# Ledger of designs, part 124: peptides against a protein of PDB entry 3OGK

Target 1, 307 residues: chain A of PDB entry 3OGK
Amino acid sequence: ATPDRLSRRFPNLRSLKLKGKPRAAMFNLIPENWGGYVTPWVTEISNNLRQLKSVHFRRMIVSDLDLDRLAKARADDLETLKLDKCSGFTTDGLLSIVTHCRKIKTLLMEESSFSEKDGKWLHELAQHNTSLEVLNFYMTEFAKISPKDLETIARNCRSLVSVKVGDFEILELVGFFKAAANLEEFCGGSLNEDIGMPEKYMNLVFPRKLCRLGLSYMGPNEMPILFPFAAQIRKLDLLYALLETEDHCTLIQKCPNLEVLETRNVIGDRGLEVLAQYCKQLKRLRIERGADEQGMEDEEGLVSQRG

## One batch from the design tools (peptide; made by RFdiffusion4, then SolubleMPNN)

Design b1_p20_2_s4 (from b1_p20_2, 9 letters changed)
Fold by OpenDDE base, seed 4:
Structure b1_p20_2_s4 (fold): chain B 307 residues (1-307), chain A 20 residues (1-20)
Amino acid sequence: as target 1 above (307 residues)
Amino acid sequence: MEVEFEERRSVATERRLKEE
């Protein structure tokens, strides 16, 4: 498909999803520049797709200029922007988006590669947006953004229901969790073990409606923080959890309403058995292979055809 | 029930886990 053909065929298009690279690109089999740039699409959006509210770029090259043009062209009409596994932009591009698209509801840059200049984009979003429902920069490397801005977003955006972040210290997000009264989904953060304070996370208070969760680096010592609301958990992301097979079993048994589980091969056949036994509402299971699968892995920590 | 296996994300995850 070409941009011009799209606009001619669908002049009233409201939602656009572009996939630049095939799945094989995830295995570094396709050059990074394969799949093209969003530039011609942004041009077409700006000129001919006046009703477009949702844009999803997946595995495409996106420049700051592209983002700036898109932002100015759609302005407050842009409700959704997803930069899904994209590359080529900096935080200046993000700043342009949040500056011009003040009513954006969904902003995603999950697994995107970018150059971080500053944290101004998140600050600007915090200062001016009240419409945000979904914020997702999961698996990104932001180091210059402030957890305080995230708290401000939670306070100002009453419809905020899903937030996925990078490696914020979870204790820095206490204010965020308190403010995010309607939050249903949270992924990311960082749980950091401290020998001097083994229970430093035990008093964490999560939003009451939280039912989709993935805490990065959560180990067995931190896992109990989920137990008070484990029965309401519908989705778990354990990809970055530091849980062994037995820990998985312990947690899964406490989540009878689990619908989606994402985890690593460490769940093992035993964990899958427990999952089948206790999670009758399960709809989707995603298992990521561990790096050590080619090594002498413990049989209990492997998913076999038996599981 | 849908079961999905991925490799790229797992490698990245394992690297992060090893760095902690």
Scores: peptide ipSAE 0.027, ipTM 0.501, DockQ to the pose 0.580
Fold by OpenDDE base, seed 2:
Structure b1_p20_2_s4 (fold): chain B 307 residues (1-307), chain A 20 residues (1-20)
Amino acid sequence: as target 1 above (307 residues)
Amino acid sequence: MEVEFEERRSVATERRLKEE
């Protein structure tokens, strides 16, 4: 399909999702071509797709100019923008989006690569948006954004239900969690082990409705912070957790209502047996091989045909 | 490049466009 053909056939289009080339083509590993750029689509959106409220770019090259044009063309009518595994933009482009699209409900930059100039985009979002439901910059590298702005967003956006972030120190998010009264899903953050303070996270209070969770770098010492509400957990993302097989078994036994589990091969056959025994509501299981596990051949850390 | 879209039109029309 081409942009012009789409607009002529569907002038009242409300949702558009574009999938570009594999990620390797986006980072000069493979020669890039125009087919990966959103520019011709953004032009068409701006001119002819006046009812478009949801845009999802996946593995596309997106420039700041593209984002600026999109922002100005759709303004407060834009409800959803997903920059999924995209590249080519800076935080100036994000600033344009949040400045012009003040009623945006879903903003996603998960696994996108960008140049970070400042944290103004998140500050602007915090100052002006009250509509946000989903904020997702999971697996990104923002270093200049403030956790205080995230707290402000939580305070101002009463419909905020899902937040996924990068490597914020989890203790810096205490204010955010307190403010995010309706939050159901949280992924990311950073749990940093301190041998001198083994209980530094024990006073962490999570939102009461939290049921989908993925804490990065969570080890067995931090895992007990989940136990008070483990029975209400329905989704766990353990891809970036530092749990071994026995730790998985311990946690899974505490989560009888688990519906979705994403983890690494370290769960092993033993973990899968425990999962089958205790999690009768399980609907989806994703198991990945981590780079650190490619060389492990021990029985405890492998999922085999027995599991 | 793959294009997916949501329109208030018939599902049949949408499928045809995705295949083009």
Scores: peptide ipSAE 0.046, ipTM 0.500, DockQ to the pose 0.021; fails the geometry check
Fold by OpenDDE base, seed 3:
Structure b1_p20_2_s4 (fold): chain B 307 residues (1-307), chain A 20 residues (1-20)
Amino acid sequence: as target 1 above (307 residues)
Amino acid sequence: MEVEFEERRSVATERRLKEE
């Protein structure tokens, strides 16, 4: 579909999801000349889609100019922006979004690649937004943003329920967790094992409603921090955990209400057996084959066709 | 139960490689 056809057919469109670089089957629907760029769509949104509240770009090229145009065109009417695996923008574009779209509820940049100029976008968001429900920059590299701004966001946004972040030291997020009273989902952070302080993270206090969790670099020594609330965990993202098969088994046994598990092949057939035994409410299982496991023919860490 | 198998480069490995 062309942008112009979309606006003519759906002048009252509220939600738009665009996927760039479609597989061959969808290739015929996207002109080669603009395939992957959001620019023509942003132009159409700005001119003709005045009721659009939600925009989701997946695997598209997004420039700062595109973001600026979108921000100014939709302003406080923009409730959701998802830059999912996008590229081509800088933090200036993000700054424009949060400056002009002060009532944004969902902001996602998961797996997007961008040039980081500064942390002003998160600071601006912290200073002016009280509407955020979902903030997701999972699997991104922000080095210039402040965990203090994240804490401020948590304090000011009472409806904040899901936050996914990059590699913040988890101890720097203590204030955030204390402020995020309604948080149900958290992914990311960084757990850094300290052999000299095995209990470094044992005093972490998580939000009481937390039930969807994925802590990056969580090893077997840190895993016990989940045990006090493991029974309420419904979703686990272990893709970036440093857990072996036995560790998976240990954790899974503690999560009888688990509905969604995302993990790597390291779970093995044994882990799957334990999962089947203890997690009767499981709805979705995602297993990724890590490149790291290609070299470890450890039979225990392979999911066979039997599982 | 919906089981999805994705062969992706271990994002964990990619993250480690970037930190290094």
Scores: peptide ipSAE 0.027, ipTM 0.531, DockQ to the pose 0.467
Fold by OpenDDE base, seed 5:
Structure b1_p20_2_s4 (fold): chain B 307 residues (1-307), chain A 20 residues (1-20)
Amino acid sequence: as target 1 above (307 residues)
Amino acid sequence: MEVEFEERRSVATERRLKEE
């Protein structure tokens, strides 16, 4: 489809999802420069798609100029922007989005590659947005954003239900969790083991409605922080947890209402058996294989065809 | 139940990249 054909066919389009690169690009089978630029689409949106509220770019090249044009064209009518595995922009582009689209409900840049200039975009979002429902910069590397801005967002956005972040130290997010009263989903953060303070995370208070979570670098020593509310967990992202097979079994047994599990091959056949036994509500299972796990073929940490 | 398998970099590799 071409941008001009889209607008002619669907002049009242409210939601647009564009995919630029094939899935094969994820495996480095296609040069990084292969893919669609959003520029012609942004031009079409600006000129002819006046009712567009939701934009989802997946694996596309997005420039700051593209984001700026989109932001100004849609302004407060833009409710959803997803930069899903996109590249080519900087935090200046994000700043333009949050500056002009003050009623945005969903902002996603998960797994996008960008140049970080500053943390102003998150600060601007914190200062002016009260509509945010979903904030997702999971699997990104922000070093210049402030946890305090995230806390402010949680305080001001009463409908905030899902937040996925990068490598914030979890203890820096205590204020955020206290403020995010309606939060149902949290992914990311960083749990850092401290031999001198083994219990440093034990007093962490999560939002009461939290039922979907994925804590990065969660090991067996930190895992008990989930036990008080494990029965209400419906989705677990363990892709970046530091759990072995037995740890998976321990946690899964405590999550009888689990509906979605995403984990690594380390769960093994044993973990899958436990999952089948205890998680009768399971709807989706995703198992990923790490590149480095090819060498540590511990028989117990592999999912076989029997599983 | 939907089951999906995907190959990604290991958690160890990702941790190293973050510490760098």
Scores: peptide ipSAE 0.032, ipTM 0.507, DockQ to the pose 0.443

Design b1_p20_3_s1 (from b1_p20_3, 8 letters changed)
Fold by OpenDDE base, seed 1:
Structure b1_p20_3_s1 (fold): chain B 307 residues (1-307), chain A 20 residues (1-20)
Amino acid sequence: as target 1 above (307 residues)
Amino acid sequence: KREALRAYLDEERRRRRRAV
């Protein structure tokens, strides 16, 4: 479909999702006419889609100019922006979005690639937004944003229910977790082993409603921090956990209400057996291939075709 | 073992971000 045809057919469109072509299929070639640029769509949104409140770009090229145009055109009417696996923008584009779209409820840039200029976009969001429900910059690299701004967002946004972040040290998020009283989902952060202080995370207090969780680099020493609320966990993302097969078995046994599990093949057939035994509400299982195959001779760390 | 696995996972995350 072309942008102009869409607006003519659906002038009152409220939600738009555009998917670019899979980059892997392009062998690093970006043809000019492949439809991967959002620019013509942003132009059409700005001119003709006056009721559009939700925009989702997946695997598209998005410039700061595109974001600025979108921000100014939709302003406080924009409730959702998802830059899913997008590229071509900087944090200046994000700053424009949060500056002009002060009532944004969902802001996602998961797995997007961008140039980081500063942390102003998160600061601006913290200073002016009270509507945010979902913030997701999971699998991104931000070095210039402040965990204090995330805490401010949690204090000001009473409807904040889902936050996915990059590599914040989890201890820097203590204030955030304390403030985020309605948080149901958290993914990301960074758990860092300290041989001199093995229990440094044991006093970590999570939001009471937390039921969807994925802590990056959680090992067996840190895993016990989940045990007090493991029975309320409905979704686990263990893709970036440092858990072995036995650790998976231990954790899964404590999560009888688990509905979604994402993990690596390290779960093994044994972990799958335990999962089947204890997690009767399981709806989705994602097993990715991990490095756990490289150098572990133990057959227990592999999922067979029979499992 | 933990450090090596972490390094691998970091590389996998970087690879996924670059594949965007």
Scores: peptide ipSAE 0.491, ipTM 0.923, DockQ to the pose 0.568
Fold by OpenDDE base, seed 5:
Structure b1_p20_3_s1 (fold): chain B 307 residues (1-307), chain A 20 residues (1-20)
Amino acid sequence: as target 1 above (307 residues)
Amino acid sequence: KREALRAYLDEERRRRRRAV
């Protein structure tokens, strides 16, 4: 589809999702004419798609100018922006989005590659947004953003239900978790083992509604922090957990309402047996290859429960 | 073991980010 054909056919379009080509390792060698640039689409959005409230770019090249144009064109009408595995922008582009789109509900930049200039975008979001429901910069590298801004967002955005972050030290997020009273999903952070303080994280208090969780670098010493609410967990992301097979078995047994599990092959046959025994509501299982066993193929199993 | 696994996971995360 071309941008011009889209607007002519659907002038009242409210949601647009554009997918670029799957990035093989050679994405940098894709010719400019492959349709991976959002620029012509942003131009069309700006001129002709006046009812557009949701934009999802997946594997697209997005410049700061594109984001600025989009932000100014849609302003407070923009409810959702997803930069899913995109590249070509900086935090200046994000700043433009949050500055002009003050009623944005979903902001995603998961697995996007960008240049970080400063943390102003998150600060601006914290200072002016009260509408945010979903914030996702999982698998990104932010070094200049403040956990305090995340806490402010949690305090100000009463409808905040899902937050996925990069490698924040989890203890820096204590204030965030306390403020995020309606949070249902959290992914990311960083649990850092301290041999001198084995109970470093034992006093960590999670939001009461938390049911979808993925803590990075969670080991067996930290895993018990989940036990008080393990029965309410519906989704676990263990891809970056530091759990062995037995630890998986222990955790899975405590999660009878688990619907989605993402983990590495370290779960093993034993973990799968335990999963089948205790998690009767499981809908999706993703097993990736880990460092643990060279040789198990990536089995993405969609277990559709045929009722 | 834990440090080696963490290093591996960090590298995998970096690889995924660079492939973008």
Scores: peptide ipSAE 0.478, ipTM 0.919, DockQ to the pose 0.519; fails the geometry check
Fold by OpenDDE base, seed 2:
Structure b1_p20_3_s1 (fold): chain B 307 residues (1-307), chain A 20 residues (1-20)
Amino acid sequence: as target 1 above (307 residues)
Amino acid sequence: KREALRAYLDEERRRRRRAV
């Protein structure tokens, strides 16, 4: 479909999702006009799609100018922006979005690549937004944003239910968790082992409604912080956890309401047996192959074709 | 073991970000 045909056929379009081609194919083999740029679509949105409230770009090239045009054209009517695995923009483009779209409910930059100029975009979002429900910059690299702004967002956005972040030290998010009273989903952060202080995370207080969780670098020493609410956990992302097979078994046994599990091959056949025994509501299982295969001589830690 | 696994996971994250 071309942008011009879209507006003529669907003048009242409320939601648009555009999926670009895989980027590896973009740079060397396909001329600049391959359709990976959002610019023609943003022009069409600005001119003709006046009811559009949700935009999802996946694997697209997005410039700061594109974001600025989109922001000004849709303003407070924009409820959802997802920059999923996009590139070509900076934090200046994000600043334009949050400055002009003050009623945005969903802002996603998951796995996007961008140039970070400053942390002003998150600060501006914290100062002016009260509508945010979903914030997701999981698997991104932000070094200039403040955990305090995240706390302010949690305090001001009462409908905030899902937050996915990069590698914040989890202890810097204590204020955020205290403020985020309605939070149901959290992914990211960073758990850092301290041999001298093995219990440094034991006093973490999570939001009472938290049921979808993925803590990065959670090891067996940190895992007990989940035990008080493990029975309410419905989704676990263990892809970036530092858990062995036995640790998986221990945690899974405590999560009888688990519906979604994402983990590495380290779960093993034993972990799958435990999962089948204790998690009768499981709907989705994702097992990724990881380096766990190279380091563990113990054959027991692999999912066999029998499992 | 834990440090090596962390380093690997960090590299995997970087690889995924570069493939974008």
Scores: peptide ipSAE 0.468, ipTM 0.918, DockQ to the pose 0.520; fails the geometry check
Fold by OpenDDE base, seed 3:
Formats: C-alpha cells, sequence, structure tokens
Structure b1_p20_3_s1 (fold): chain B 307 residues (1-307), chain A 20 residues (1-20)
C-alpha cells in the first residue's frame, strides 16, 4: 500500500504499523527503493492522518527529520511510538519526540541503532511527562542517560507498568524501583558479580506488582533475589541470564504461575521436563540457540528435537 | 565460564544491534 492510498481509505486511522523488509532480504535484494524509509509515511501522517495516535515502525530507516516532523504533526495526540529495530536517527530525534509529544504513553526503541549525542531526551521526558505507561529501550546502547531521570519518570508517571532498559547497574536503579510502585514488567539492567560481596544484590526491593522480569547477567548467586516473589512471576526473560541447566530447574520450580519463558538452549531437556512438571500455565516458550553449544560440551544443555 | 558466557552474550547483543 502507498501512504496516499492509506489516508484516502482510512482517514480516521488511529494505529499504524509499518514493517520493513526482513534482514535476509537486505543483503542481496534491496533495490534503492525498497520502501524502508518512513519519510513518505511521516509526510502522509502529518498531512492526512489527524487521528493517528499510535505509530509502529519495524525495521525502518527513520531520520531525525522524520521524527521531528512526526512529533510536531501529532504533538500531544501521539500516544504510542515504537521504533522497533529501526536505524538512521540520533538522540536529537528522540528529544524532538519527547519535547513535542508530552502525553506519550508508550515509547519504544528496542533493538534500534542510533547515534547517541547526549542524554537530554530522557531528561526532557523525566521533566515533562506524566503519562508514560511503557518505556522500552531494551537492547540499545545508551551511555549518556541518567538512572536518576529514570527514577524521576517512575515518580511522575503513576501509570508506568513496563520498563525495559539497557545495561544500567541494577544498584543504580534502586531509586527507580522504589518509585515505580505500579511496575509490572522490568527487563534489562546489569548484574555484576562481586566475589568480595556476594550479597550485594540481596537487598534489592522490587516493585510489589512485578511479574514480568528479565535481568541481564543474572547468575545463580543473584537468582535468589527473585525467590521472594517467584510465585507471582508470569514471564521470565532468561535470554541474557547466566544460568546453567540446573539453575533453570531451580528457578522454574519456584515459578508455578509462569506463562511465558524466553531462554537459551541451555535449559536442556531436563529444564523442559521441569518446566512441564511445574509450570502448568505456560502459554509461550521461546528457546534461542546460544553459545552454550560451543563452549559447554555438557550434553545436558541441549534440547533434543524429540519433543 | 560466567565471564565467557557474558562475553558471548555481549557479542550477541552487539550483533543484533549491528544488524539493524
Amino acid sequence: as target 1 above (307 residues)
Amino acid sequence: KREALRAYLDEERRRRRRAV
């Protein structure tokens, strides 16, 4: 579909999702005009889609100019922006979005590639937004943003229910967790083992409603921090956990209400057996092939095709 | 083991980000 045809057919469109071509097609077959740029769509949104509240770009090229145009055109009417695996923008584009779209509820840039100029976009968001429900910059590289701004967002945005972040030291997020009283989902952070202080994370207080969780680099020593609320966990993202097969078994046994599990092949057949035994409410299982095959010759970490 | 796995996961994260 062309942008112009969309507005003619659906002038009252509230939600738009655009998907770029799959990556496999990008290497060999991208003619210059593959339609991966959001520019013509942003133009159409700006001119003709006056009721559009939600925009989702997946695998698209998005410039700062595109973001600026979108921001100014939709302003406080924009409730959702998802830059899912997008590229071509900088933090200036994000700054424009948060400056002009002060009532944005969902801001996602998960797995997007961008140039980071500064942390002003998150600061601006912290200073002016009270509407955020979902903030997701998981699997991104932000080095210039402040965990204090994240805390401010949590304090000011009472409806904040889902936050996914990059590699913040989890202890820097203590203030955030205390402020985020309604948080149900958290992914990211960084757990860093300290041999001299094995209990450095034991005093972490998570939001009371937290039930969807994915802590990066969580190992067996840190895993016990979940045990007090493991029974309320409904979703686990263990893709970037440092858990072995036995650790998976230990954790899964404590999560009888688990509905969604994402993990690596390290779960093994044994972990799957334990999962089947203890997690009767499981709805979705994602197993990614990880390096566990290259470094751990231990046969136990392989999921056999016998399922 | 933990450090090697962390390094691998970091590389996987980087690969996913670069492939955008």
Scores: peptide ipSAE 0.483, ipTM 0.922, DockQ to the pose 0.583

Design b1_p20_3_s2 (from b1_p20_3, 9 letters changed)
Fold by OpenDDE base, seed 5:
Structure b1_p20_3_s2 (fold): chain B 307 residues (1-307), chain A 20 residues (1-20)
Amino acid sequence: as target 1 above (307 residues)
Amino acid sequence: KREALREYLDQRRRERRRAV
């Protein structure tokens, strides 16, 4: 579809999702004419799509200028921005979004590639937003953002239900977890084993409603921190967990209400047997290949309740 | 083993980000 045709047909469009080329095709010189740039769409949004509240760019090239234009055009009417696996922008573009779109509810830049200039965007979001429900910068590299700003967001945004972050040390997020009283989903962080302090994470207090979880580098020593609320877990992301087959079995047995599991092939046949035995509500299973099977495609399986 | 796996996962994450 072309931007011009869309606006003429749907002037009252509220939600737009644009998909660029698959990742495999991004390794090749992307011709300018493939529609990978959001610029023409942002122009159209700015001029003709005055009711647009949700924008999702997937695998698109997005510049700071595009984000600035979008931010100014939609302002507080923008409720959702998803930069899903996008590239071409910096944190200045994010700053523009959060500065102008003060009522944004969903901000996602998961797996996006960008240049980090500073942490001002998260600070600005923390200072002015009270509407945020979903914040997702999972699988990104932010080194200049503050966990304190994340805590401030949690304190100010009472409807905050899902937060996915990069490699914050989990102990730096203690204040965040305490403030995020309505949080249902958390992914990311970094668990760092200390041989001298095996109980380093045992006193972590998670939000009471937490039911979707993915902790990076969670090993068998840290896994017990989940046991007090394992029965309420509905989704586990174990893709970046440091769990062996037996650890998977142990955890899965404690999660009878598990609906979604994402893990590596380390789960093995034994883990799958345990999963089938204990997790009768399982709806989705994703198994990625681990280090021992490098180069083969990820297997995604849909597990129906009927087998 | 754990460190090697962590390094592998870190590398995989980096590669996944670079492919964007």
Scores: peptide ipSAE 0.445, ipTM 0.908, DockQ to the pose 0.516
Fold by OpenDDE base, seed 1:
Structure b1_p20_3_s2 (fold): chain B 307 residues (1-307), chain A 20 residues (1-20)
Amino acid sequence: as target 1 above (307 residues)
Amino acid sequence: KREALREYLDQRRRERRRAV
């Protein structure tokens, strides 16, 4: 569909999701006429889609100008913006969104590629937003944002239920977790082993409602921090955990209410057997190939295709 | 082993972001 055809047919559209072509299928050659740019859609939104409150761009090229136009056109009516695997913008575009869309509830830029100029966008969000429910910049590279702003967001946004972040040191998020009383989902952070302080994470307190979790670089030494609430866990993202097959078995046995598991092939057939035995409510299983295949000659760490 | 795996996972994350 073309933007103009959409507005003519659905002038009262409230939610729009656009999917660009997979870049992998195009060998990074984006023809000028590929339709991967959001610009014509943003123009149409600005002019003709005055009831639009939810926008989801997936694998599209988004400029700062596009974000600025969208922000100004929808302002406080914009409740959801998802930049899913998008590229072409900077943090200036994000700043425009959070400056003009002060009632935004969902802001996602997961796996997006952007140029980071500063951390002002997160600071502005922290200072002025009280409506945020979902914040997701998982699998992004922010170096100039402050964990203090994330804490402020948690304090001010009482409906905050899902937060996915980049590589913040998890101890810098202690204040955030304390403030985020209604948080149900957390992904990201960074657990860093310290030989001199093996117990540095043992006193980490998570929000009481936390049931969907994916801590980056969680190893077997850090894994016990989950045990007090493991029975409450419904979703685990172990794709970036530093767990071996036996560690998977140990954790899975403690998660009888697990509904969604995402992990690497390191879970092995043994881990899958344990999963089948203990996790009777499992609905979704995602297994990705990992580096674990190159170093472990041991057959135990491989998921056989026979199952 | 842990450091090597971390480096690999970091590389994989970077590769996924570059493919976008």
Scores: peptide ipSAE 0.451, ipTM 0.911, DockQ to the pose 0.587; fails the geometry check
Fold by OpenDDE base, seed 4:
Structure b1_p20_3_s2 (fold): chain B 307 residues (1-307), chain A 20 residues (1-20)
Amino acid sequence: as target 1 above (307 residues)
Amino acid sequence: KREALREYLDQRRRERRRAV
């Protein structure tokens, strides 16, 4: 569909989701220019889609100019912006969004590739937004943003329920977790092993409503931090956890209300058996192949393809 | 072992991001 045809058919459109290049295009199987740019859509949004509240771009090229135009066109009417696996913008574009869209509830740039100029966008968001419910920059590389701004967001946004971040040191997020009283979902961060202080994370206090969790680089030494609230966990993302098969079994046994599990093949058949035994509410299981397979042909930690 | 796994996961994350 062309942007112009969409607006003519649906002038009162409230939600738009555009998907760019399929995964196959990553292999140069699809011409680069096939529906890749959001520009014509942003133009159409600006001119003709005056009721649009939610925009989701997936695998598209988004420029700072596109973001600026979108921001100015929708302003406080924009409630949701998802830049899902997008590229072509900088943090200046994000700054424009948060500057003009002060009532944004969902801001996502998960797996997007961008040029980072500064951390001003997060600072601006922290200073002016009180409406944020979902913030997601999981699997991104931000080096210039401050965990203090994240804390400020948590303090100011009472409806903040889901936050997914990059590689913040988890200890830097202590203030954030204390402030985020209604947080239900957290993903990302970085757990860093310290041989000299193996228990450095044991005193982490998580939000009381936290039930969807994915901590990056969580190993068996850090895993016990989940045990006090493991029974309330509904979703676990263990894809980037440093857990072995037995660790998976230990954790899974403590999560009887688990509905969604994402992990690597290291869970093994044993882990799957434990999962089946203890997690009767499981709705979704994602198992990705990990490096654990290449060296461990002989170790029990392989999920057999028999299923 | 843990360091090697971390490096692998970091690499995998980087590869996933580059594929965008």
Scores: peptide ipSAE 0.439, ipTM 0.908, DockQ to the pose 0.551
Fold by OpenDDE base, seed 2:
Structure b1_p20_3_s2 (fold): chain B 307 residues (1-307), chain A 20 residues (1-20)
Amino acid sequence: as target 1 above (307 residues)
Amino acid sequence: KREALREYLDQRRRERRRAV
């Protein structure tokens, strides 16, 4: 469909989702008229789709100018913006969105590629937004944003229920977790092993309603921090956990209400048996192939050379 | 083991981001 045909047919459209072509096609000389640019759609939204509250771009090219135009055209009427696996923008575009769309409820840029100029966009969001329900910049690289701004967002946005972040040290998020009283979902962060302080995370307090969780680099030493609330966990993302088969078995046994599990093939047949035994409410299972086995062969090879 | 696995996971995450 063309943008102009959409507005003529659906002038009262409230939600739009556009999907670009698979990423492999984006590396070649993309013709200017390639359906991967959001520009013609943003123009149409600005001019003719005056009731649009929700915009979802997936695998699209998005410029700062596109974001600025969208922000100014929709302003406080924009409730949802999802830049899912998009590229072509900078943090200036994000700043425009949060500056003009002060009542935004969902802001997603998961797996998007962008140029980071500064952390002002998150600061501006923290200073002015009280409506945010979902914030998701999972699988992104932000180095200039402050965990203090995330804490401020949690304090000011009482309806904040889902937050997915990049590689923040989990201990820097203590203030955020304390403030995020209604948080149900958290993904990302970074757990960093310290041989000198094996219990450095044991006093970490999670939000009381937390039931969907995916902590990056969680190993068996850190896993016990979940045990006090494991019975309320409904979704686990273990794709980036440092758990072996036995660790999976231990954790799964403690999660009888688990509905969604995402993990690597390291769960093994044994982990699947335990899952079937203890998780009777399981609705979705995702198993990705990991190179977890390649690390064991090299250690056995090293031990065999020393023996 | 843990460091090697972390590096592998980091690499996979980077590759996923570069494929954007």
Scores: peptide ipSAE 0.441, ipTM 0.908, DockQ to the pose 0.530

